Peptides against a protein of PDB entry 5HDT. Designs and how they scored, part 31

Target 1, 163 residues: chain A of PDB entry 5HDT
Amino acid sequence: MVVKTFMDMDQDSEEEKELYLNLALHLASDFFLKHPDKDVRLLVACCLADIFRIYAPEAPYTSPDKLKDIFMFITRQLKGLEDTKSPQFNRYFYLLENIAWVKSYNICFELEDSNEIFTQLYRTLFSVINNGHNQKVHMHMVDLMSSIICEGDTVSQELLDTV
Target 2, 163 residues: chain A of PDB entry 5HDT as posed
Amino acid sequence: MVVKTFMDMDQDSEEEKELYLNLALHLASDFFLKHPDKDVRLLVACCLADIFRIYAPEAPHTSPDKLKDIFMFITRQLKGLEDTKSPQFNRYFYLLENIAWVKSYNICFELEDSNEIFTQLYRTLFSVINNGHNQKVHMHMVDLMSSIICEGDTVSQELLDTV

## One batch from the design tools (peptide; made by RFdiffusion4, then SolubleMPNN)

Design b1_p12_8_s2 (from b1_p12_8, 7 letters changed)
Fold by OpenDDE base, seed 3:
Structure b1_p12_8_s2 (fold): chain B 163 residues (1-163), chain A 12 residues (1-12)
Amino acid sequence: as target 1 above (163 residues)
Amino acid sequence: MFKEKPITLLPK
């Protein structure tokens, strides 16, 4: 299974990272990012999060446009955190915990459209956060947002208005 | 600041 392959891979496995590079690139194709099945899109997002973890600090995706597409895609999946009773909530938690720990979004500071990406992320997180979430979920959301604010040289007024 | 950490899912 592709999902398990990336989950079990560590950052020091250079030979394996090179072997699965093409697979990582294919997972970011429009075929997967625009897949009609919501559960498939969630699995793709988790795989992409693992890819960022494995290949850190450098992502295998070199195109700025592709990186923007990926992070906008991941942001859209985070909307699934709203329903804590969903059978897929644990997968959404996996996604949140992963990207918060790795600080995956911080690679977006190198992109010209970073403000758009961060604005959409913050709007999404604030739209789904609720009292049904436990302390761990809240902690990961805060860690994700605070890391961007603390490491960013400048933050747009629009982003500040959402905080 | 990139590290590998075991991911722990919330209990179902």
Scores: peptide ipSAE 0.025, ipTM 0.663, DockQ to the pose 0.071
Fold by OpenDDE base, seed 1:
Structure b1_p12_8_s2 (fold): chain B 163 residues (1-163), chain A 12 residues (1-12)
Amino acid sequence: as target 1 above (163 residues)
Amino acid sequence: MFKEKPITLLPK
């Protein structure tokens, strides 16, 4: 129910955004981010991606440490893109498509640890990209990485070495 | 920020 609610919500639904704000905040708790079931973690990641979409260009999370935890968490989930035959691949695709289109990671530019976050993202994407992915997957991966590199005022040497 | 658009899932 929660997943579907956020998926169907648009950016102009101000009353609903306020109504579900507390739920959005609780979805970023360690209980969900460290859940032992990988399918649950994937659902949580998709919900978090939708939250960033709905509340864009701002995020409801005010703690820099919490934002870092969330994006590191989402990055870890993207490793599931490697297996295109997985029953959960479509949900991994949803996650990728969402964060690429919304440019959710661009919020991280305001964080002290932005270089660490982007480096881990790039390493993850390059580790999972393969010839089994179709053009849409490749496009979203390229769009995601290109957006970050173009919007950044500076690029660390470590990030350059990753690319 | 861009206006919201529908997400299209990739079929398996």
Scores: peptide ipSAE 0.023, ipTM 0.642, DockQ to the pose 0.068
Fold by OpenDDE base, seed 5:
Structure b1_p12_8_s2 (fold): chain B 163 residues (1-163), chain A 12 residues (1-12)
Amino acid sequence: as target 1 above (163 residues)
Amino acid sequence: MFKEKPITLLPK
């Protein structure tokens, strides 16, 4: 139910956005971010991606530490893109497509630890990319990485070494 | 800049 709720919402639904704000905040709790079930974590990541989409350009999460935790969490879920034969691959694709299209990681530029987040993202993407991925997957990965490089004011040497 | 479109695409 929660997954469908956020998936179907749009940015112009102000009444619904306000109504589900508490739910959005709750989804970022350690209970969900550290949930032992991998499939649950993937669903949570997709919901969080949708939340960023819906509330863009301003995420409902006001804590810099919480934002860092969320994006590090989402980055970890992207590891699931490696296995194209997984029953959950389509959901991983949804996650990738969403964050690439929305440019959700651009919120991280305001964070002190942005370079750490971007470095982990790049390392993760390069670790999972393979010839089994279709053109769309490759395109989203490239779009995601290119957006950060082009829009960022500073790039760490570690990130440059990863590219 | 954040985009404002729903996500509907899935791999074939």
Scores: peptide ipSAE 0.025, ipTM 0.658, DockQ to the pose 0.087
Fold by OpenDDE base, seed 2:
Structure b1_p12_8_s2 (fold): chain B 163 residues (1-163), chain A 12 residues (1-12)
Amino acid sequence: as target 1 above (163 residues)
Amino acid sequence: MFKEKPITLLPK
């Protein structure tokens, strides 16, 4: 399975990174980002998160517009964290843990629309965070948000209003 | 800072 392949790959697997580069690029296509199946989109998001992990600190995607689309896509998937009893919650947790640890969203600082991306991320996280989440989920959410604030040189007033 | 970490899923 494609998902498992990326999950098991590490950052030092240069030969494999080259081998699967085309697959990584295809996973960011509109076909997958706009797939009608919610479970497929979640799997795609997890794969994309792993791709960012594997290729960090560089992204294999060369288009700023594509990067924006990907992070807006991932942000939309994070809404699934709201239901801790969902059968897919563990995969949503995987997504959150991954992007928080890797600091994947920090790539967005170089994008023209970074403020839009961060604003949507914060709004999404604030909308889903609740007392039913365990400490690890809370920690990852806080780490994700605080890292962006702390590492960003400047923050727009709109983003500050969101926080 | 970008690091690799083994991912641990939440226990059910």
Scores: peptide ipSAE 0.027, ipTM 0.673, DockQ to the pose 0.073

Design b1_p12_8_s3 (from b1_p12_8, 8 letters changed)
Fold by OpenDDE base, seed 5:
Structure b1_p12_8_s3 (fold): chain B 163 residues (1-163), chain A 12 residues (1-12)
Amino acid sequence: as target 1 above (163 residues)
Amino acid sequence: MYKEKPITLLPK
């Protein structure tokens, strides 16, 4: 129910955005971010990605620590892209396409730990990329990484070493 | 900057 609700919601639905704000906040709780089921965590990540899309350019999460937790969480889920034959691959693709298209990670530039977040993202993407991925997957990965480099004023040496 | 656009369809 919750997954479909956010997937179907658009950025112009102001009344719905206000109605589901508390749900969006609750979805970022430790209960969901640390859920023991891998498939549930993937669904949560997709919902969070949709929330960033819907509420762009502003996220409903005001806590810098919470934002960091969310993006580190999403980054961990992207590791699932490594297996192109997984039954859940299309959902991982959805996650990747969403965050690449929306440029969701760009909100992290205001965080003190942005370099840590971006470094983990790059390491994860380079870790899972393989020849089994189609051109669209590769394109989204490149778009996501290049956008961060181009938009950022500074990057850590560790990030540069990863690229 | 965020893009205020919807995502595309999943690949078949």
Scores: peptide ipSAE 0.025, ipTM 0.656, DockQ to the pose 0.098
Fold by OpenDDE base, seed 1:
Structure b1_p12_8_s3 (fold): chain B 163 residues (1-163), chain A 12 residues (1-12)
Amino acid sequence: as target 1 above (163 residues)
Amino acid sequence: MYKEKPITLLPK
C-alpha cells in the first residue's frame, strides 16, 4: 500500500505531500534501513527514491547524517542490478531509472561526506555493470554518473580513479 | 530538477 501510494504521487500534489510527510520520515528509520529481509529493503529503497522525486528539488530529511545513511543504503541496494534473471530485477531497474531521472544524488553535494557517497556509488555501479544489461540500463547508469561529474564543483582524485 | 515522468520497467 505504501509503495503504491508514493509511486502514484506526483510533484504537484501539495496536500498529499503534507499528509504523508511523517510517513516519509519514518521510512528512513533504522527499522527499515536495517530490515533483515532484502526484498523489504529493496521496497524501502524504491519508496525513498519516490520520496526524493516527489519532494524535489528539496528533501524532507533535515539531518545530514540521515541523508548520508539513506544514500549509502540506496547504493547498497543497487548491487541487485547484477543479476538480470532475479525475480526482483524490475524493482532494481525502477530504482535505477528513478534516481537517474530525478538526479537524487545531487542533493549530496551539500553534504560533508559527498565524495564518500559518490565514490561508493561509482564503485557499486562499475561492479554490477555486465553484458547482460540492455541499452536502457547502461544509459541510466551513464546518465547517473555523468550528471554527478558535470554538476560537481570539484572531483576528488579517488572519484576520478573509480571512473 | 526535471519534470516528473512515468517509470517504465523492463519486461521479464
Scores: peptide ipSAE 0.022, ipTM 0.637, DockQ to the pose 0.067
Fold by OpenDDE base, seed 4:
Structure b1_p12_8_s3 (fold): chain B 163 residues (1-163), chain A 12 residues (1-12)
Amino acid sequence: as target 1 above (163 residues)
Amino acid sequence: MYKEKPITLLPK
């Protein structure tokens, strides 16, 4: 399974990173980002999160438009965190934990549409956060949001008002 | 900007 392949990879595995580069690029195609099955989209999001982890600090995606599509896609998947009783919640947790630890969204600071991406992220997180989430989920959500505020040179007032 | 070699674990 593609998910396991990327989960097991290390940032120092240069030969493996080269070997799976084409697969990483393929996973960001519209076929996967717009896949009709929500479980498939979640798996794709997890793979993309791992790709950002593995190739950090330089993601293999060089197109600003593609990067925007990817992060808007990942943001949409985070909506699945709302239902803590979902059978897929553990994978949503994995996604959240990964992107929070890696600070994956910070690559978006280089994009012209960074404010849009961050605004959508914050709106999504605040829409799904609830008292039913355990402390780890809350911490990852806070870490994800705080990292963007702390490392961004400029953050829109709209984003700040959301916080 | 990115954290290097993060540890990711599924919840208990």
Scores: peptide ipSAE 0.024, ipTM 0.648, DockQ to the pose 0.102
Fold by OpenDDE base, seed 2:
Structure b1_p12_8_s3 (fold): chain B 163 residues (1-163), chain A 12 residues (1-12)
Amino acid sequence: as target 1 above (163 residues)
Amino acid sequence: MYKEKPITLLPK
């Protein structure tokens, strides 16, 4: 399964990274990003998160527009963190843990629409944060948000208004 | 069940 393939791959697997590069590119296609099944979209998001992990610090996606689409897509999936009792929560947690740990969103600093991406991320996280989340979830959410604020060269007023 | 340790590696 594709999900397991990327999940089990480490950053030093150069031969495998080359082998699965085309698959990584295909996973970012509209077919997957706009898939009608929300569970499929979650799996795709996790795969994309792993792809960013594996290929870090560089993304295999060369199009700024594609990168924007991907991160906006991942951001939309994070809404699923709102329900800790969901059967898919563990996979949502995996997504959050991954992107927070890898600091995947930091790739967006080089994008023209970085502020839009970060604004949507913050709005999404603030909308799902609740006291029912355990300390680890809170930690990852805080780490994700604080890293962007602390490491960003410029922050838009719109983003500041959301904080 | 939540993961006890991060699964991912830091960027190189």
Scores: peptide ipSAE 0.034, ipTM 0.705, DockQ to the pose 0.119

Design b1_p12_8_s4 (from b1_p12_8, 6 letters changed)
Fold by OpenDDE base, seed 5:
Structure b1_p12_8_s4 (fold): chain B 163 residues (1-163), chain A 12 residues (1-12)
Amino acid sequence: as target 1 above (163 residues)
Amino acid sequence: MYKPAPITLLPE
């Protein structure tokens, strides 16, 4: 129910955004981010991606620590892209496409630990990319990484050397 | 900066 609600919500519905603000905040709690079920964590990641999409260009999360936790969490979920034969692959694709299209990670430039977040993202993407991925997956991965490089004035040289 | 994203398209 909750997942479908955020998927169907648009950016122009201010009343709905306000109504579900508390739910959005609760989805970033440790209860969900540290949930023992892998499928639940994937769904949570998709919901969080939708929240960033809906509330763009501003996230409803005001805590820098919470934002860091969320993006580190999303990055961990992207590891699931490795197995193209998984029944959950389509949801991993949903997650990737969403965050790439929205450029969700770009909010991390406001964080002191942005380089850590971007480094983990790049390491994760390079670790899971393989020849089994179709062109759309490759495109979204490249778009995600390129956006950070092009818009980032604070991207570390270490990260640039990895690319 | 964030871009508006209306719908996600699943892989074909």
Scores: peptide ipSAE 0.038, ipTM 0.721, DockQ to the pose 0.095; fails the geometry check
Fold by OpenDDE base, seed 1:
Structure b1_p12_8_s4 (fold): chain B 163 residues (1-163), chain A 12 residues (1-12)
Amino acid sequence: as target 1 above (163 residues)
Amino acid sequence: MYKPAPITLLPE
């Protein structure tokens, strides 16, 4: 299974990273990013998060437009964190924890549309955060947002107004 | 961006 393949891989598995590079690229295709099944999209997002983890600090995706599409896609999936009673909540948690820990969105600082990506991320997180979330969920959300503010020397006023 | 230490991530 593709999900298990990337989940079990670590950053020092150089031979495996090379072997599965084409698969990583294929997972970012419109077929997967625009898949009609929301559970499939969540699995794809988790795989992409693992790909960013494994290949950190660099992404295997060289196209700025593709990177933007991926991060906008992941951001949309994070909206699923709203329902803590969902059968898929643990997988949404995995997505959040991974992205927050790895600081995957920091790759976006190199993109022309970074402000759009970060703004959408913040809007999404603020829209789903609620008192039903446990301490760890809140911690990861705060860590993710704080990291971007602290490391970005080009944080726009629009982003600051969103916070 | 700096490379983070390898970690096994688990959902709650």
Scores: peptide ipSAE 0.035, ipTM 0.702, DockQ to the pose 0.112
Fold by OpenDDE base, seed 4:
Structure b1_p12_8_s4 (fold): chain B 163 residues (1-163), chain A 12 residues (1-12)
Amino acid sequence: as target 1 above (163 residues)
Amino acid sequence: MYKPAPITLLPE
């Protein structure tokens, strides 16, 4: 239910965005980010990705610490892309496609710990990328990484070394 | 392909 709600929501629906703001904020709570069920965490990540899409260019999360937690959380979920035969792979793909298209991680440039976030993202992506992935998966991974390199005002040498 | 395309992207 919740997943579908955010998935189908349009950025032009200002009234709906306001209505679901509290739900969006609640989805970023520790209850969901630290949920013991891996499939639940994946669904939460997809919802969060949709929230970033819907509320772009401004995320409803105002706390820098919360934003960091969210992106570190999303990054951890991307590990699931490694197993292309997983029953949940299509949902992992959705997550990847969404955040790559929206350039969601670019909001992290405003965070003090942006380099840490980007480093973890790159390490994660390079750890899961393999020859079993189709062209679309590869494209989204490259898009996600390239956007950060190209648009970043400050990119650490460590991050550059991963490229 | 995820369904609704964003009208605006986050800052490039």
Scores: peptide ipSAE 0.027, ipTM 0.655, DockQ to the pose 0.094
Fold by OpenDDE base, seed 2:
Structure b1_p12_8_s4 (fold): chain B 163 residues (1-163), chain A 12 residues (1-12)
Amino acid sequence: as target 1 above (163 residues)
Amino acid sequence: MYKPAPITLLPE
């Protein structure tokens, strides 16, 4: 299982990181990012989150456009956090927890379209945040948003208007 | 930023 492979890998596994680099690149292909199955897209998002964790501080993806596509893709998956009773909620939680703790979106600060990415992230999070979420979900969402505001070199007025 | 894998604390 590809998901388990990256989930169990740590940042110090240099030989494994090299071995699975091509798989990491393959998972970011349009085939997976635009896969018609919602559950497949969620699994892909979780794998991508682990890939960012494992290869930190650098992403294995060299294309700024590809990085944008990936983070926009991950952002879209976060909409699934809305239903806490979904059978897939645990994986949505894993996705949120991972990207919040690792601060994966910090890679986006160097992208030309960083403001677009952050704006979409905030809009998505604001759309799903509700009192039905437990404290851990709220904490991760707040941590993610606060980190971007506090660590960002530049914040557009558009982004400020969404906060 | 170097971070170990988070200990997944899934909500019950």
Scores: peptide ipSAE 0.036, ipTM 0.714, DockQ to the pose 0.075

## One batch from the design tools (peptide; made by RFdiffusion4, then SolubleMPNN)

Design b2_p13_1_s1 (from b2_p13_1, 6 letters changed)
Fold by OpenDDE base, seed 1:
Structure b2_p13_1_s1 (fold): chain B 163 residues (1-163), chain A 13 residues (1-13)
Amino acid sequence: as target 1 above (163 residues)
Amino acid sequence: RPKIRRGPEYVPK
């Protein structure tokens, strides 16, 4: 299982990182990013999050356009956090926890469209946050947003208006 | 550019 493979891999697994590099690249293809099954897309997002964790502080994706596609894709998946009673909520939580801890979105500062990515992320987070979320969910959301603000020298007014 | 955090190892939940 691909999901388990990346989930169990640590950051020092150099041989495995090389072995699964092609798989990591393949998972970012349109076939997976535009998969019609919502649950499959969630699994793909979790795998991508783990890939960012494993290859931190770098990413195996060299194309700025591909990186943009990936983070816009991950952002769309975060909408699933809205329903805390969903059977898939634990995987959505895993996704949130991972990207917040790793600070995965911070790689987007090198992208020309970083403002678009961050704006969409913030809008998504504020659209799904609700009183049903426990403290840990709120903490991860705050950590994710604050990390971007703190490490970004310049933030667009549109983004600031969202905060 | 800001770097993605590396270590300590994240433990999946």
Scores: peptide ipSAE 0.052, ipTM 0.735, DockQ to the pose 0.083
Fold by OpenDDE base, seed 4:
Structure b2_p13_1_s1 (fold): chain B 163 residues (1-163), chain A 13 residues (1-13)
Amino acid sequence: as target 1 above (163 residues)
Amino acid sequence: RPKIRRGPEYVPK
């Protein structure tokens, strides 16, 4: 299973990273990013999160436009955190925890459209944050947002106004 | 950006 493969892979597994590089690139294709099934998109997002973890500090995606598409895609999936009773909530949690812990969005600082990406991320997170989330969910959401603010040199005023 | 060696707490279903 693709999801398990990337989830279990270590950053130091150079041979495996090379072996699955083409798969990683393929998972970022429009076929998957625009897949009509919401659950499939969530799985894709989790795989992409693991890919960012595995290939950290650099992503295997060389196109700035592709990176933007990926992070906008991941951001859209985070909307699913709003329903804590969803059968897929644990997978949404995994996505959130992973990207927060890895600080995956920090790759976006080198992108021209970083402010757009971060703005959409913050808007999405604040739209789904509620008192029904447990402490861990809140912590990861805060960590995700704080990491961007603390490590970014050029955080937009709009983003700052959102926080 | 540093490499991260730890894994996530939760495993997706």
Scores: peptide ipSAE 0.109, ipTM 0.733, DockQ to the pose 0.059; fails the geometry check
Fold by OpenDDE base, seed 5:
Structure b2_p13_1_s1 (fold): chain B 163 residues (1-163), chain A 13 residues (1-13)
Amino acid sequence: as target 1 above (163 residues)
Amino acid sequence: RPKIRRGPEYVPK
């Protein structure tokens, strides 16, 4: 199971990181990012989140365009946090908790389209935030957004107005 | 470049 493989892998397992590098690259292919099954896309997003965790502080993806595609993809999955009663909510929570803790989006500061990525992230998060979320969900959302503001050199006025 | 956190190790639930 691919999801379990990356979920169970730690950051210090250099041999495994090398062994599964090609798999990590394949998981970011259009085949998976544009998979027609919503549940599969969520699983892919969780795997990608774990890949960013495992390979931190770097990412195995060398293409800026690919990195943009991945983060836009992950951002789209976060929309699933809106329905707290969904059977998949716990997996969406896992995704949020992971990317917030790892600060995965901080890789995007080196991308030319970082502003677009961050803007879409903030819009998505504010779109799904509601009173039905518990304190942990709110905390992770705030941590994710504040980390970008605190560590970014410059942020657009539009993004500042959103915060 | 702001670096992604390495520690402590994240443990998924």
Scores: peptide ipSAE 0.055, ipTM 0.736, DockQ to the pose 0.083
Fold by OpenDDE base, seed 3:
Structure b2_p13_1_s1 (fold): chain B 163 residues (1-163), chain A 13 residues (1-13)
Amino acid sequence: as target 1 above (163 residues)
Amino acid sequence: RPKIRRGPEYVPK
């Protein structure tokens, strides 16, 4: 199982990272990013989050356009956090927890379209946050937003207005 | 560049 393979891999598994590099690249293809099944897209997002964790501080995706596509894709999946009663909520939680802990979005500071990516992330988080979320969910959301504000050189007025 | 955090492995819930 591909999902379990990346989930169980740690950051010091150098030989395994090399072995599964081609698989990591394949998972970022348009076939998976534009897959018609919502549950498949969620699994892909979780795998991508684990890939960012495993290959930190770098990422195997060298194209700026591809990195933008990936993070816009992950951002769209975070909309699933809205329904706390969904059978897939625990996987959405895993996605949120992972990217918050790893600070995966911080790689976007090297991209020309970083402002667009961060703005979409903030809009998405504030659109799904609700009183049904427990303290841990809120904590991860705050951690995501705070790390970007604290480590970013500049932020747009539009982004500041969301804080 | 702000880097992606490296550290001890965490256990997902």
Scores: peptide ipSAE 0.138, ipTM 0.738, DockQ to the pose 0.078; fails the geometry check

